Peptides against a protein of PDB entry 3C2G. Designs and how they scored, part 35

Target 1, 209 residues: chain A of PDB entry 3C2G
Amino acid sequence: IRTFDLLGLLLHDSDAIDGFVRSDGVGAITTVVQYPNNDLIRAGCKLLLQVSDAKALAKTPLENILPFLLRLIEIHPDDEVIYSGTGFLSNVVAHKQHVKDIAIRSNAIFLLHTIISKYPRLDELTDAPKRNRVCEIICNCLRTLNNFLMMWIPTPNGETKTAGPNEKQQVCKFIEIDILKKLMSCLSCEGMDTPGLLELRSTILRSFI

## One batch from the design tools (peptide; made by RFdiffusion4, then SolubleMPNN)

Design b1_p12_5_s1 (from b1_p12_5, 8 letters changed)
Fold by OpenDDE base, seed 3:
Structure b1_p12_5_s1 (fold): chain B 209 residues (1-209), chain A 12 residues (1-12)
Amino acid sequence: as target 1 above (209 residues)
Amino acid sequence: MRKAKVLVEELP
C-alpha cells in the first residue's frame, strides 16, 4: 500500500513514469494486484491510471495485462478500481490499433456496456462525490467505446476496418434507451469532456446508419 | 487516427 502511494508520489515526472513503464512497471503492478487485498488493488489500479499516458506503453506488450485488468474491473465492485481501470483502458487504446484489437478480443465492448448498466441513473444519486465518480466511470467507458467505433468509420479514402458480427451486436447495445439516458446525464456534469461525449453520440449514430 | 483525449488525473 505505502509503496504504491510512494511510487505515485515519485511518478510526477513524465520521464520517471516512462522509465517505470520501460522497466516493466505495469507488469509489476499487475503482479501485485493479483493479491486479494482491496486497498492494494485500489492503489495499484490508481498507479496504472497515472502511468496510462506514458509514451513507453506504446512499446509495452499488453496481451496479458489488458485481459487481466478487464477481468479485475469486471469482478471488483469498487468504484475507484473501476474508475482507474476504465481510465487506463481509455488511455491505452488511444495509442495504437493493436491495443484496441487486444481489448476487443478480450470482450471490452461488452464489459463497458455491463459497467454502464450496473450503475444507477445519475439523477438517482444524491451524494455528489458518488455521482461525480459514477459520471467519470461512464465517461471513461464511453470514451473507450468511441475509440473502438472510430476504427470502423469509413475514411474518405474508402479504407475501413469492418466490425465483426459479434462486435456489431455488442455495439448495438449502446443504443439502448438506458445507455443513451446515462450518456445524456453525463453531458450535464461539470468538468466532463462534453465535446468528446457529443463526438461519441455522433459516432454511435454514424455506426448504425 | 484521432487519438482520444488522455485522461490525466490531476494528482492532488
Scores: peptide ipSAE 0.028, ipTM 0.663, DockQ to the pose 0.089
Fold by OpenDDE base, seed 2:
Structure b1_p12_5_s1 (fold): chain B 209 residues (1-209), chain A 12 residues (1-12)
Amino acid sequence: as target 1 above (209 residues)
Amino acid sequence: MRKAKVLVEELP
């Protein structure tokens, strides 16, 4: 716990974050969160989120790290772990085709749908901190999906990867009326990027037209 | 404390 708090206090700039990532800092965190301590797991996943925008992640081997994190998110019913882990996943796959391919092979699309499906509607949550955290989790899941969908959108340069039949079927679950209602309910949460959520909704809908 | 930037890919 104190070590991750100290590391979080040292990682104030992008160069320090890139230095930590280049020194296998993500692997070190992943090793530490294997211990069955909820406070340690929360602190480790929060530190992963804090370094998740590091440019050095494009050169970091994630073949063992991503499947482990996806499994941790799948089995750990802690909103703080799910928030940090889905936030890390969203950022780590952004602009990194190789990392998207690892996440997709590790069943990430299905996991994101499962996470959103397990949470109640935001209008059923009376506790404002809980409602906001659930909204942030749903947004992290949908943002991760957006970053995957961009891989299959035709670019002017003509090289479009085609989604496999399984990936297409898994993506089709995100146009279910329950998922769309949960996305729409996030637009009413305080401190959310409402324009960014509307763009995300438009990207999801355009991927099916 | 620095927050990580949210990385969203935009349509070209």
Scores: peptide ipSAE 0.489, ipTM 0.923, DockQ to the pose 0.686
Fold by OpenDDE base, seed 5:
Structure b1_p12_5_s1 (fold): chain B 209 residues (1-209), chain A 12 residues (1-12)
Amino acid sequence: as target 1 above (209 residues)
Amino acid sequence: MRKAKVLVEELP
């Protein structure tokens, strides 16, 4: 715990973060969060989130790390772990086709839907911190989906990857009325990036036209 | 603590 907090305090700049990631820091964290200690898992996933924008992640082998993290965020009951893990996932797949491919093969699209689906409606959450955290998790999931969808949107150059039939079916789950209602409810949460959520909504909807 | 940037891919 204190070691991850210390690392998170030392990682103030992108070069230090890149240095940590190049030194297999993500692998080290992933090893540590395999221990059945919720405080350790929480701290480790928070550190993963803190380094998740590292450029060095493009050169990090994630074939073992990413499936493990996906399983962790599938089963772990702590919203802080889910928040950090989905935030890491969103960032780690961004601009990295090979990482998207690993995540998709590891059923990430379906998992993102499952994560959103497991949370109650935000109107049922009386605790504002809990409600905001759930909003952030939903946003992380949808942002991760956005980053996947971008690979299937036609580029101006006419090059587009086609989503497989399974991926299309899994993406179609995000236009379910309950998912859309949860997204809309997140727009009313305090401190949320409402413009970014609206853009994300637009991107998701455009992927089905 | 540095907050990680949120990486969102934008439409071209």
Scores: peptide ipSAE 0.535, ipTM 0.935, DockQ to the pose 0.714
Fold by OpenDDE base, seed 4:
Structure b1_p12_5_s1 (fold): chain B 209 residues (1-209), chain A 12 residues (1-12)
Amino acid sequence: as target 1 above (209 residues)
Amino acid sequence: MRKAKVLVEELP
């Protein structure tokens, strides 16, 4: 706990974050969160989220790290772990085709659907902190999906990869009425990027037309 | 604490 909090207090700028990531800091966190301590896992995943926008991640081998994190998110019912882990996933796959490919091979699309499906409707949550955290998790999952879908959208000037049959089937689950209702409920949460959620909705709809 | 920037891909 205190070591990750200390690191999170030292990583105030992008250069320090990039230095930490270049020094295999993500691998070090992943090694430490293998121990069965919930507070350690929470602190480690929070630190991953804090460094998730690092430019150095484009040069970091994630073949072992990313499948481990996906499994951690799958088996932990902890909202703070899920929030931090899905936030990390969303950022780490952004603009990185090779990282998207690792995540998809590790069943990330199905996991994102499972995460959204397990949460109650936001209108059933009376606790505002809990409601906001659940909304942020749903937004992280949907943003990660958006970043995946961008690989398969035709560009005016390029050969686009086609989604495989399994990926298409997994993506089709996000048009379920309950998933769409959860997306719409996120638009009513304070402090959410409403324009970005509407753009995501447009991207999802375009992937099915 | 610094908040990580949210990275979203825009349509090409």
Scores: peptide ipSAE 0.431, ipTM 0.907, DockQ to the pose 0.664

Design b1_p12_5_s2 (from b1_p12_5, 7 letters changed)
Fold by OpenDDE base, seed 5:
Structure b1_p12_5_s2 (fold): chain B 209 residues (1-209), chain A 12 residues (1-12)
Amino acid sequence: as target 1 above (209 residues)
Amino acid sequence: MRKAKVLEENLP
């Protein structure tokens, strides 16, 4: 716990973050969060989020890490773990096709839907910190989905990956009325990536046309 | 393609 908090405090410098990641720091965190300690898991996932945009991750093999993290956020009901894990996922899939392919093969699209589905409506949340955290989680899930859907949008250059039938079916669940209502509620939250949510809305609509 | 906002927690 304190070691991850200390690492999190030291990892404000991009070169330090890249140094940690090059030293298999992500593998080290994923090893440590295998222990059944909620505070350790929370701190480890927070540290993963903090390093999730590091340039060195482009050279880090995620074949074992990403399926493990997806399972961790599937089985943990902790909002901080889910926030950090979905944040990490959204960042690592942003720029790397192979990482997207690993996540999709690891049932990430269905998991993102499951996460959003488990949370109450934001209007049912009276506690502002809890409401904001839930909104951030939904935004992380939706940003991750957007990063997947962007692979299947026709580019002017004619090279489109086609979504498989399973991926299409999983994506179709995000047009459920309750998911759409949660998306719309997130647009009303202060400090959210409103442009990202609007981009996703556009991307979803284009994926069904 | 967008990154998650790493919220700098306001360290007190």
Scores: peptide ipSAE 0.047, ipTM 0.693, DockQ to the pose 0.058
Fold by OpenDDE base, seed 4:
Formats: C-alpha cells, sequence, structure tokens
Structure b1_p12_5_s2 (fold): chain B 209 residues (1-209), chain A 12 residues (1-12)
C-alpha cells in the first residue's frame, strides 16, 4: 500500500512516469497484484491507472499484461479495482491498434458489457460517492467501447478494419435498452465527460447504420 | 478518442 502511494506521489511528472514504464514498472505492478491481498490489488490497479497514459506504454508489450488485468477485473467485484482497471484499459487502447487487438482477443467487449450489466441503475443509488464511482466505471467501459468502435468506422481516406462477426455480435449487446438507459443516466452526473458520452452515442449510431 | 480521467488526487 504505502509503496504504491509513494510511487503515485513521485510519478506526477510525465518523464518520471515514462521512466517507470520503460523500467518495466507495469510488469512489476502486475507481478505484485498476483498476491491475494485486496488492498495491494487496489493500490496496484490505482498505480496502473496513474501510468496508463504514459507515452512509453506505446513501446511496452502488453500481450501478457492486458489478459491478466481483464481477468483481474472479471474475478474481483471491487469498485476501486474495476474503476482503475477499466480506466487503464480505456487509456492503453486509445490510439493503439495492436493494443485494441489484444484486448478484443481477450474478450474485452463482452467483459465491458458484463460490468455495465452488473451495476444497478444510478437512480437506485442513494450514496453520492458510490453513485459517482459507478458512473465513472460505466463511463470508462463506454469510452473503451468507443475506442474499439472508432477503428471500424470508415474514414474517407483509408482502408478501415472490419469488425469480425463475433465482435459485431458482442457490440450489438450495447444497444440493449438497459445499457442505453445507463449511458443516458451518466449524462446527468456532474463532472462526467459529457462530450465523450455524446461522441460514443454518435459512434454507436454510426456503427449500426 | 478520449483518455480516461486520471484522478489527480489533490496532493494533501
Amino acid sequence: as target 1 above (209 residues)
Amino acid sequence: MRKAKVLEENLP
């Protein structure tokens, strides 16, 4: 716990974060979170989130790290682990086609749907901190989905990859009325990325037309 | 395409 908090406090500048990532810091965190300690897992996933936007991650092999993190999120019903892990996933798949491909092969689309489906409606949550955390998790899942969908949208100037039949089937689950209601409820939460949720809504519509 | 909000925990 204290070591990851100290690392988090030292990793406020982009060069220190990039230095940590270049020294296999992400691999070190993933090794440490293999121990069955919930506080250690929370702290490690939080540190992963803090370094998740590092430029050095573009050169870091994630073939072993992403499947492990996806499995960790699947088996740990902890909001802090899910928040940090979905936040990490959202950031590392941003602008990186090979990382998207690893995540998709690791059943990430189905996992994101499962996460959103397991949470109650935001209107059923009376505790404001819990409601905000659940909203942030849903937003992280939906942002990750948007990052996947964007690679399959035809651009005027290039050959876009086509989604496989399995990926299309998994994406179709996000047009379920329950998922759409949860997306709409996130637009009412203060401090949420409303423009990002509106971008996703547009991306979903363009993916099914 | 957007980055997740890294919670900058306010330094105490």
Scores: peptide ipSAE 0.056, ipTM 0.702, DockQ to the pose 0.059
Fold by OpenDDE base, seed 3:
Structure b1_p12_5_s2 (fold): chain B 209 residues (1-209), chain A 12 residues (1-12)
Amino acid sequence: as target 1 above (209 residues)
Amino acid sequence: MRKAKVLEENLP
């Protein structure tokens, strides 16, 4: 049992997770995953996913952590690292504008497109575990994108942030036919956030119309 | 605004 796997087994309680995060546990994980050990990186990213919904992340500075994690996901070919990292990203950006802004400045939109683009079509995957993991990764990416796009949708009250020209250009990549096919394939996977993927589809359409 | 389900991997 590795140290992070053991920590993951101990962090089933939400208050324990919140305590770990308050004690700079995310910084500690980020320090450990800098070592060139794939198994340690995998276990550390899994632990990041497990703590990614902690309330204490509200008060945790992510300015250094998010760019590092995004770079790790960009360069690491491991599906488990990508799954965990995109899951973490999708959670931390869900509720906070400043975290979305950090992720966007760190080229997250382009990275999400790159991740989706590198995976084969789900219909080409005969191995069910691999297909499910790829579907989950794509869903994490698409959920993160939805959380970004929701900032730029006009509200009836007239206060909307406008996407910058670069962000708009990066978002335009998600209307590519390959990306749309992968989105549609994920809607056919059992246990996926089908309502979230349908919301994203609506959000994309509303962002381009 | 949707949280990712941390899919609680059913750890046995």
Scores: peptide ipSAE 0.037, ipTM 0.668, DockQ to the pose 0.084
Fold by OpenDDE base, seed 2:
Structure b1_p12_5_s2 (fold): chain B 209 residues (1-209), chain A 12 residues (1-12)
Amino acid sequence: as target 1 above (209 residues)
Amino acid sequence: MRKAKVLEENLP
C-alpha cells in the first residue's frame, strides 16, 4: 500500500512515468496485485491508471498484462478496481491496433457490456460519490468501445478492417435500450467527457448505417 | 486525480 502511494506521488512527472514503464513497472504491478489483498489490488490498479497514458507503453508488450487485468476486473466486484482497470484499458487501446486486437481476443467487448449491465441506472443512485464513480466506470467502458469501433469505420484512405461475426454480435448488445439509457444518463454527470460520449454516439450510429 | 484521458487516435 505505502509503496504504491509513494510511487503515485513520484509519478506526477512524465519522464518519471516513462522511466517506471521502461523498467517493466507495469509487469511489477501486475505481479503484486496477484496477492488476494483488496487494498493492494486497489492501489496497484490505481497506479496502472496513473501510468496508462505513458509514451513508453507503446513499446511495452501487453500480451500477458491485458488478459490478466481483464480477468481481474471480471472477478472483483470493487468499483475502485473496475474504475482503474477500465480506465487503464481505455488508455492503452487508444493508440495501438495490436493492443486492441489483444483486448478483443480476450473478450473485452463482452466484458464491457457485462460491467455496464451490472450497474443500476444513475437516477436510482442517491449517493453522489457512488453515482459519480459508476458514471466514470460506464464512461471508461464506452470510451474503450469507441476505440474498438473506430477500427471498423471507413477511413478516407479506403482501408477498413471488418469486424468478425462474433465482434459484430457483441457490439450489437450496446444498442440495447438499457445501455443507451445508461449512455444518456452519463451525459448529465458533472465533469464527464461529454464530447467523447457524443463522439461514441456518432460512431455507434455510423457502425449500424 | 488523473482521470482516464481520452487518447485520440488522430493526434498527429
Scores: peptide ipSAE 0.036, ipTM 0.627, DockQ to the pose 0.381

Design b1_p12_5_s3 (from b1_p12_5, 7 letters changed)
Fold by OpenDDE base, seed 3:
Structure b1_p12_5_s3 (fold): chain B 209 residues (1-209), chain A 12 residues (1-12)
Amino acid sequence: as target 1 above (209 residues)
Amino acid sequence: MRKAKVLEEFLP
């Protein structure tokens, strides 16, 4: 625990983060969070989030790491773990087709739907910290979804990847009225990436229309 | 019917 907190304090610049990632720091974290200690899991997932935008991750093999993290956030009923894990996921898939492919093969689309579905409506949450954290989680999930959907949108000048039949079926769940209501509720949250959520709305429409 | 109407509410 204290070691990850200390590492998180030391990893304050992009070069230190990149150095940590190049030294298999992500693999080290994922090894440590296998221990059934909630505080350790929280601290490790938070550290993963802190390094999730590292340039060095483009060269890091995530084939074992990403499925493990997805399983961790699936089974762990902790908003801080889910926040950090979905934040990590959203950042690592950004602009990285191979990482998107690993995530999709690891059932990420279904997991994102499950995560969004398990949370109450934001208007039902009276506790502002809890409401904000839930909104952030939903936004992380939705941002990740946007990154997946963008792969399958026809571009005027490019080879479009086609979504497989299973992926298409899983994506079709995000046009459910409950999921769309969650998207709209996130648009009403202060300090959210409203432009990014509007982009997702546009991406959803372009994917289903 | 419900899905199309919801998508229409999301169209600008």
Scores: peptide ipSAE 0.009, ipTM 0.514, DockQ to the pose 0.028
Fold by OpenDDE base, seed 5:
Structure b1_p12_5_s3 (fold): chain B 209 residues (1-209), chain A 12 residues (1-12)
Amino acid sequence: as target 1 above (209 residues)
Amino acid sequence: MRKAKVLEEFLP
């Protein structure tokens, strides 16, 4: 715990972050968060979030890391773990096709649906800190999902990866009535990525229906 | 029917 907090304070510049990542810092964190300690898991996931935009991650093998992190997010009810983990996921999949492919094979689309599905409607959350954190989690999920969907949108160059039948089915869960009502409750939330929500919706309606 | 109404509420 204290070591991760200290590392997070030291990782204040891009060169230090890249140096940490090049030194297998992500692998080190993921090894430590395997211990059944919630505070350690929270601190480790927070540190992962802090390094999640590092350029060095493009050269880091994530085949063993991502499935583990996705499982960690799935089994932990902790909003801080989910926030940090979905934040990490959203950043690491950005502009990295191979990382998107790993995450999708690791059932990430369904996990994102599960995460959104477990939270109440944002309009039912009276506690502002909790509402804001849930809003941020949903934004992380939306950003991640939009990044996945981009792989299956026809490019002007005619190179389209086709989503498999399982991926299509998983994406189509985001247009179920109950999930749509929940996503609707987000539009009135301050700090919601409304553009990302509208992008998701537009993409699903145009490309998956 | 139920999907259409939620989609209408979600269309600007």
Scores: peptide ipSAE 0.023, ipTM 0.586, DockQ to the pose 0.025; fails the geometry check
Fold by OpenDDE base, seed 4:
Formats: C-alpha cells, sequence, structure tokens
Structure b1_p12_5_s3 (fold): chain B 209 residues (1-209), chain A 12 residues (1-12)
C-alpha cells in the first residue's frame, strides 16, 4: 500500500513513468494485486491508471496482464478498483490494435456492458462524489467501446477488420435504451470528456446505421 | 420502432 502511494508520488513525469513501465512495473503491480487485500488492490489499480498512457506500453506484453485485470474488475465490487481498471483499459487500448484484440478475446465488450448496467441512473444518485465516480466509470467504459468500434468502421484508405458474430451481438447491447440514457446523463456531467462522448455517439451511429 | 426513435434522439 504505502509503496504504491510512494511510487505514484515519484511517477509525475512521462520519462519516470516510461522508465517504470520498461522495467516491467505493470507486471510487478499485477503480481502484487493477486493478494486478497482490498486496500492493496485499490492502490495497485490506481497506480496502473497513473501509468496507463505511457508510450512504453506499446512495447509491453499484455497477454497475461490484461486478462487478469479484466477478471479483477469483473469480481471486485469496489468503485475505486472499477474506476482505475476501466481507466487503465480505456487508455491502454487507445491506438494499439494488438491490445484491443487481447481485450476483445478476454470478453471486455461484455464486461463493459455489465459494468454500465450495474450502476443506477445518475439522477438517482444524491451523493455528488458517488455520482461523479459512477459517471467517470461509465465514461471509461464508453471510451473503451469507442476504441473497439473504430476498428470496424471503414476508412477511405484502409483494410478494416470485421467484428465476429459474438462481438457484433455484444456491441448491439450498447444501443439498449438504458445504456443510451446513461450516455446522455454522462454528457450532462460537468468536467467530463464531452468531445469523447460525442465521438462515441458518432461512432455508434456509423456502426448501426 | 423503439430502437429507431432512440437513434433519432442521437441524430443531430
Amino acid sequence: as target 1 above (209 residues)
Amino acid sequence: MRKAKVLEEFLP
């Protein structure tokens, strides 16, 4: 716990973060969070979020790390673990086709839908810190979905992958009225990535129309 | 019918 908090305090610049990631720091965190300690898991996932945009992650093998993190998020009820883990996922899959493929094979699309579905509507949350955290989690899930959908949209100059039949079926759940209402509620939250949510809206329309 | 009406709310 204190070690991860101290590491998070030392990792304030991009070069230190890249140095940590190149030294298998993500693998080290993943090994430590295998212990059944909620405070350790929370601190480790928070540190993963802090390094999740590192350039060095493009060279890090994630074949064992990413399935483990997805399983951790699936089984852990803690909003702070879910926030950090979905934040890590959304950043690590960005612009990395091989990482997107690992996440999809590890049932990430279904997990994202399950996470969004478990939370109440934001208008039913009276506690502002809780409401903001739930909004951030939903936005992390939706940003990750956008990153997956973009692989299957034809670009004027590129070979596009086709989504498999299972992936198509899982993606079709995100056009449920409940999910769309949660997306709209996130667009009304102050300080959210409104441009990214509008991009997702455009991506959903291009994927289903 | 319900899916189309929700998609129309997402159209500009």
Scores: peptide ipSAE 0.009, ipTM 0.468, DockQ to the pose 0.028
Fold by OpenDDE base, seed 2:
Structure b1_p12_5_s3 (fold): chain B 209 residues (1-209), chain A 12 residues (1-12)
Amino acid sequence: as target 1 above (209 residues)
Amino acid sequence: MRKAKVLEEFLP
């Protein structure tokens, strides 16, 4: 546990983070978090979040790492693991088409739907620290989803990938009445990514229906 | 089991 916290305290600049990532630091963390210790898993996922915007990740093979992290988020009910893991996911898919494709093939769209579905409405959470953490998780999910949807939006340059039938079906789950009501209940919550929520809704309604 | 014990020794 101390080792990841100490390592996180050494990774203060972008060059140190890039150096760690180039040395297979992400693979090292994912190896360590395979041990069934909740505090170790939390510390490892937090460190993954800290390095998740590193430029060196564009050269890091994520084919084995990303499916493992998605499975970790799926099986752990821990909000800190889910926060760090969805934060990592949102950053690593940004501007990286190949990483988006790995995540989508690993059922990431459905996982994000499951995550949002399991949490109560933010307006029902009386504990402010818990509410804020759940809000951050939902915002990480929204940012990740919008990053996926951008692959299927027509660009002015005329090259758009078509979403497969399974991906379309998974995206359309976010406009089902129950999930849509839940997402719409978040619009009044402090710290919510309201622009990202409106973007998600608008994109689904314009491009997937 | 063996990998777990090694990780406990190196990651206090």
Scores: peptide ipSAE 0.005, ipTM 0.474, DockQ to the pose 0.019

Design b1_p12_5_s4 (from b1_p12_5, 7 letters changed)
Fold by OpenDDE base, seed 4:
Structure b1_p12_5_s4 (fold): chain B 209 residues (1-209), chain A 12 residues (1-12)
Amino acid sequence: as target 1 above (209 residues)
Amino acid sequence: MRKPKVLTEELP
């Protein structure tokens, strides 16, 4: 716990973050969070989120790390773990086709749907911190989905990967009325990027129409 | 603590 908090304070600039990631810092965190300690898992996932925008992650092998993190999020019903893990996932798949492919093979699309489906409606949450955290998790899931959808949008050059039949079927679950209502409820959360959520909504809807 | 950047794929 204290070690990860200290690392999170030291990793305040992009060069230090990139240095940590180049030194297998992500592998070190994932090794530590294999211990069955909830506070350690929470602190480790928070540190993963803090380094998730590192440029060095584009050169980091994530073949063992991503499946482990996805499994951790699946089995650990902790909002802070889910928040940090989905935030990490959203960032590491952006601009990185090979990382998207690892995540998709590891059933990430279905997991994202499962996460959103398990949370109550935001209008049922009276506690503002809890409501905002749930909203942030839903936004992380939907942003991760959007980052996946972008890989299947036709480029002007005609070189587009097509989603497999299973991926298409899993993506189609995000047009369920419950999922759309949860996305819309995020627009009413204080301190959310409402323009960014509207753009995300528009991109998701365009990917299905 | 530094807030990480939100990385989002752009339309091609």
Scores: peptide ipSAE 0.365, ipTM 0.875, DockQ to the pose 0.724
Fold by OpenDDE base, seed 2:
Structure b1_p12_5_s4 (fold): chain B 209 residues (1-209), chain A 12 residues (1-12)
Amino acid sequence: as target 1 above (209 residues)
Amino acid sequence: MRKPKVLTEELP
């Protein structure tokens, strides 16, 4: 616990973060979160989120790390773990086709739908801290989906990857009325990236046209 | 604590 908090206090600049990631810092965190301690898992996933924007992640092998994190998020009902883990996932797949392919093969699209489906509507949450955390989780899931959908949108250069039939079916679940209502409820949350959520809505609509 | 940047892909 204190070690990860201390590391999070040392990682204030991009060069220190890149140095930590180049030194297999992500592998070290994932080794430590194998222990069944909730506070350790929370602190480790929070540290993963803190380094998730590192440029060095483009050169980090994630074949073992990413499936493990997806499984951790699937089995751990903790909002702080889910928040940090989905935040890490959204950032680590951004601009990295190889990492998107690992996540998708590890059933990430279905997991994101499952996470959003398990949370109540934001209008049913009276506790403002809980409501804001649930909103942030839904936004992390949807941002991750947007980063996946971008690889299947026609580029002017004519190189389009086509989604497989299973991926298409899993993406179609995000146009369910209950998922769309949850997306729309996030637009009313304070401190949310409303422009980014509107862009995601546009991307989803374009993926079905 | 540093807040990580949110990495999003933009539509070309």
Scores: peptide ipSAE 0.466, ipTM 0.912, DockQ to the pose 0.653
Fold by OpenDDE base, seed 5:
Structure b1_p12_5_s4 (fold): chain B 209 residues (1-209), chain A 12 residues (1-12)
Amino acid sequence: as target 1 above (209 residues)
Amino acid sequence: MRKPKVLTEELP
């Protein structure tokens, strides 16, 4: 706990973050969050989020790390862990095709749907901090999905990766009316990137046309 | 190509 809080306070510098990641810091965190301690898991996942945009992660083998994190965010009840884990996932799949491929093979698309599905409607949440956190989680899931969908968008050069039939079916679940309603409810949350959410919605809907 | 979206966390 205190070590991760201290690392989080020291990791304001991009070179320090890159140094930590090059030193297998992500592997170290993922080893520590395997212990059944919720405070440790929360602090470790928060630190993962803080380093998740590091350039050094492009050179980090995530074959063992990412499937573990996906299982953690599937089963863990704490929204802070889910927030941090989905945020990490969103960032690590950004710009990294091999990481997208690992995540997809690890059933990440279905997991993102499961995560959005498990939360109540935001209008049923009276606590504003809880409502905002749930909105952020949904946003992280949709951003991660958008980062996947981007690989299947035709490039001007005619190189199209085609989504497999399973991936297409899993993506089709995000147009379910209940998911679309949850996304719409997020647009009313304070402090949310409303333009970003609308763009995510537009990208998702256009990926089915 | 659209740029992939990255979460910017406000570091405290």
Scores: peptide ipSAE 0.022, ipTM 0.611, DockQ to the pose 0.100
Fold by OpenDDE base, seed 3:
Structure b1_p12_5_s4 (fold): chain B 209 residues (1-209), chain A 12 residues (1-12)
Amino acid sequence: as target 1 above (209 residues)
Amino acid sequence: MRKPKVLTEELP
């Protein structure tokens, strides 16, 4: 716990973060969060989120790390773990086709749907901190989905990857009325990137048209 | 603590 908090204080700049990631810091975090300690898992996932925009992640083997994190998010009911883990996932897959492929093979699309489905409607949440955290989680899930969908959008040059039949079926679940209502409820949250959520909505809809 | 950038892909 205190070690990850200390690392989080030391990793205050992009160069230190990139240096940590180049030194297999993500592997070190994932090794430590294998222990069944909730506070350690929270601290480790928060540190993963903090380093999730590191350029060195493009050169980091994620074949073992990413499936482990996805499983941790699947089994852990903790909003802070889910927030940090989905935030890490959204960033780590961005602009990295090979990482998207690992995540998708590890059932990430279905997991994102499952996460969004488990949370109540934001209008049912009276506690503002809880409501905001749930909104952030939903937004992380949807942003991750958007980053996946971008690889299947036809480019003007006619080169497009085609989604497999399973991926297409899993993506189709995000047009469910409950998911769309949750997305719309996030647009009413203060401090959210409303333009980005509207763009995401447009991308999701375009992926089905 | 540094806030990480949100990495999003744009439409090509």
Scores: peptide ipSAE 0.462, ipTM 0.910, DockQ to the pose 0.678

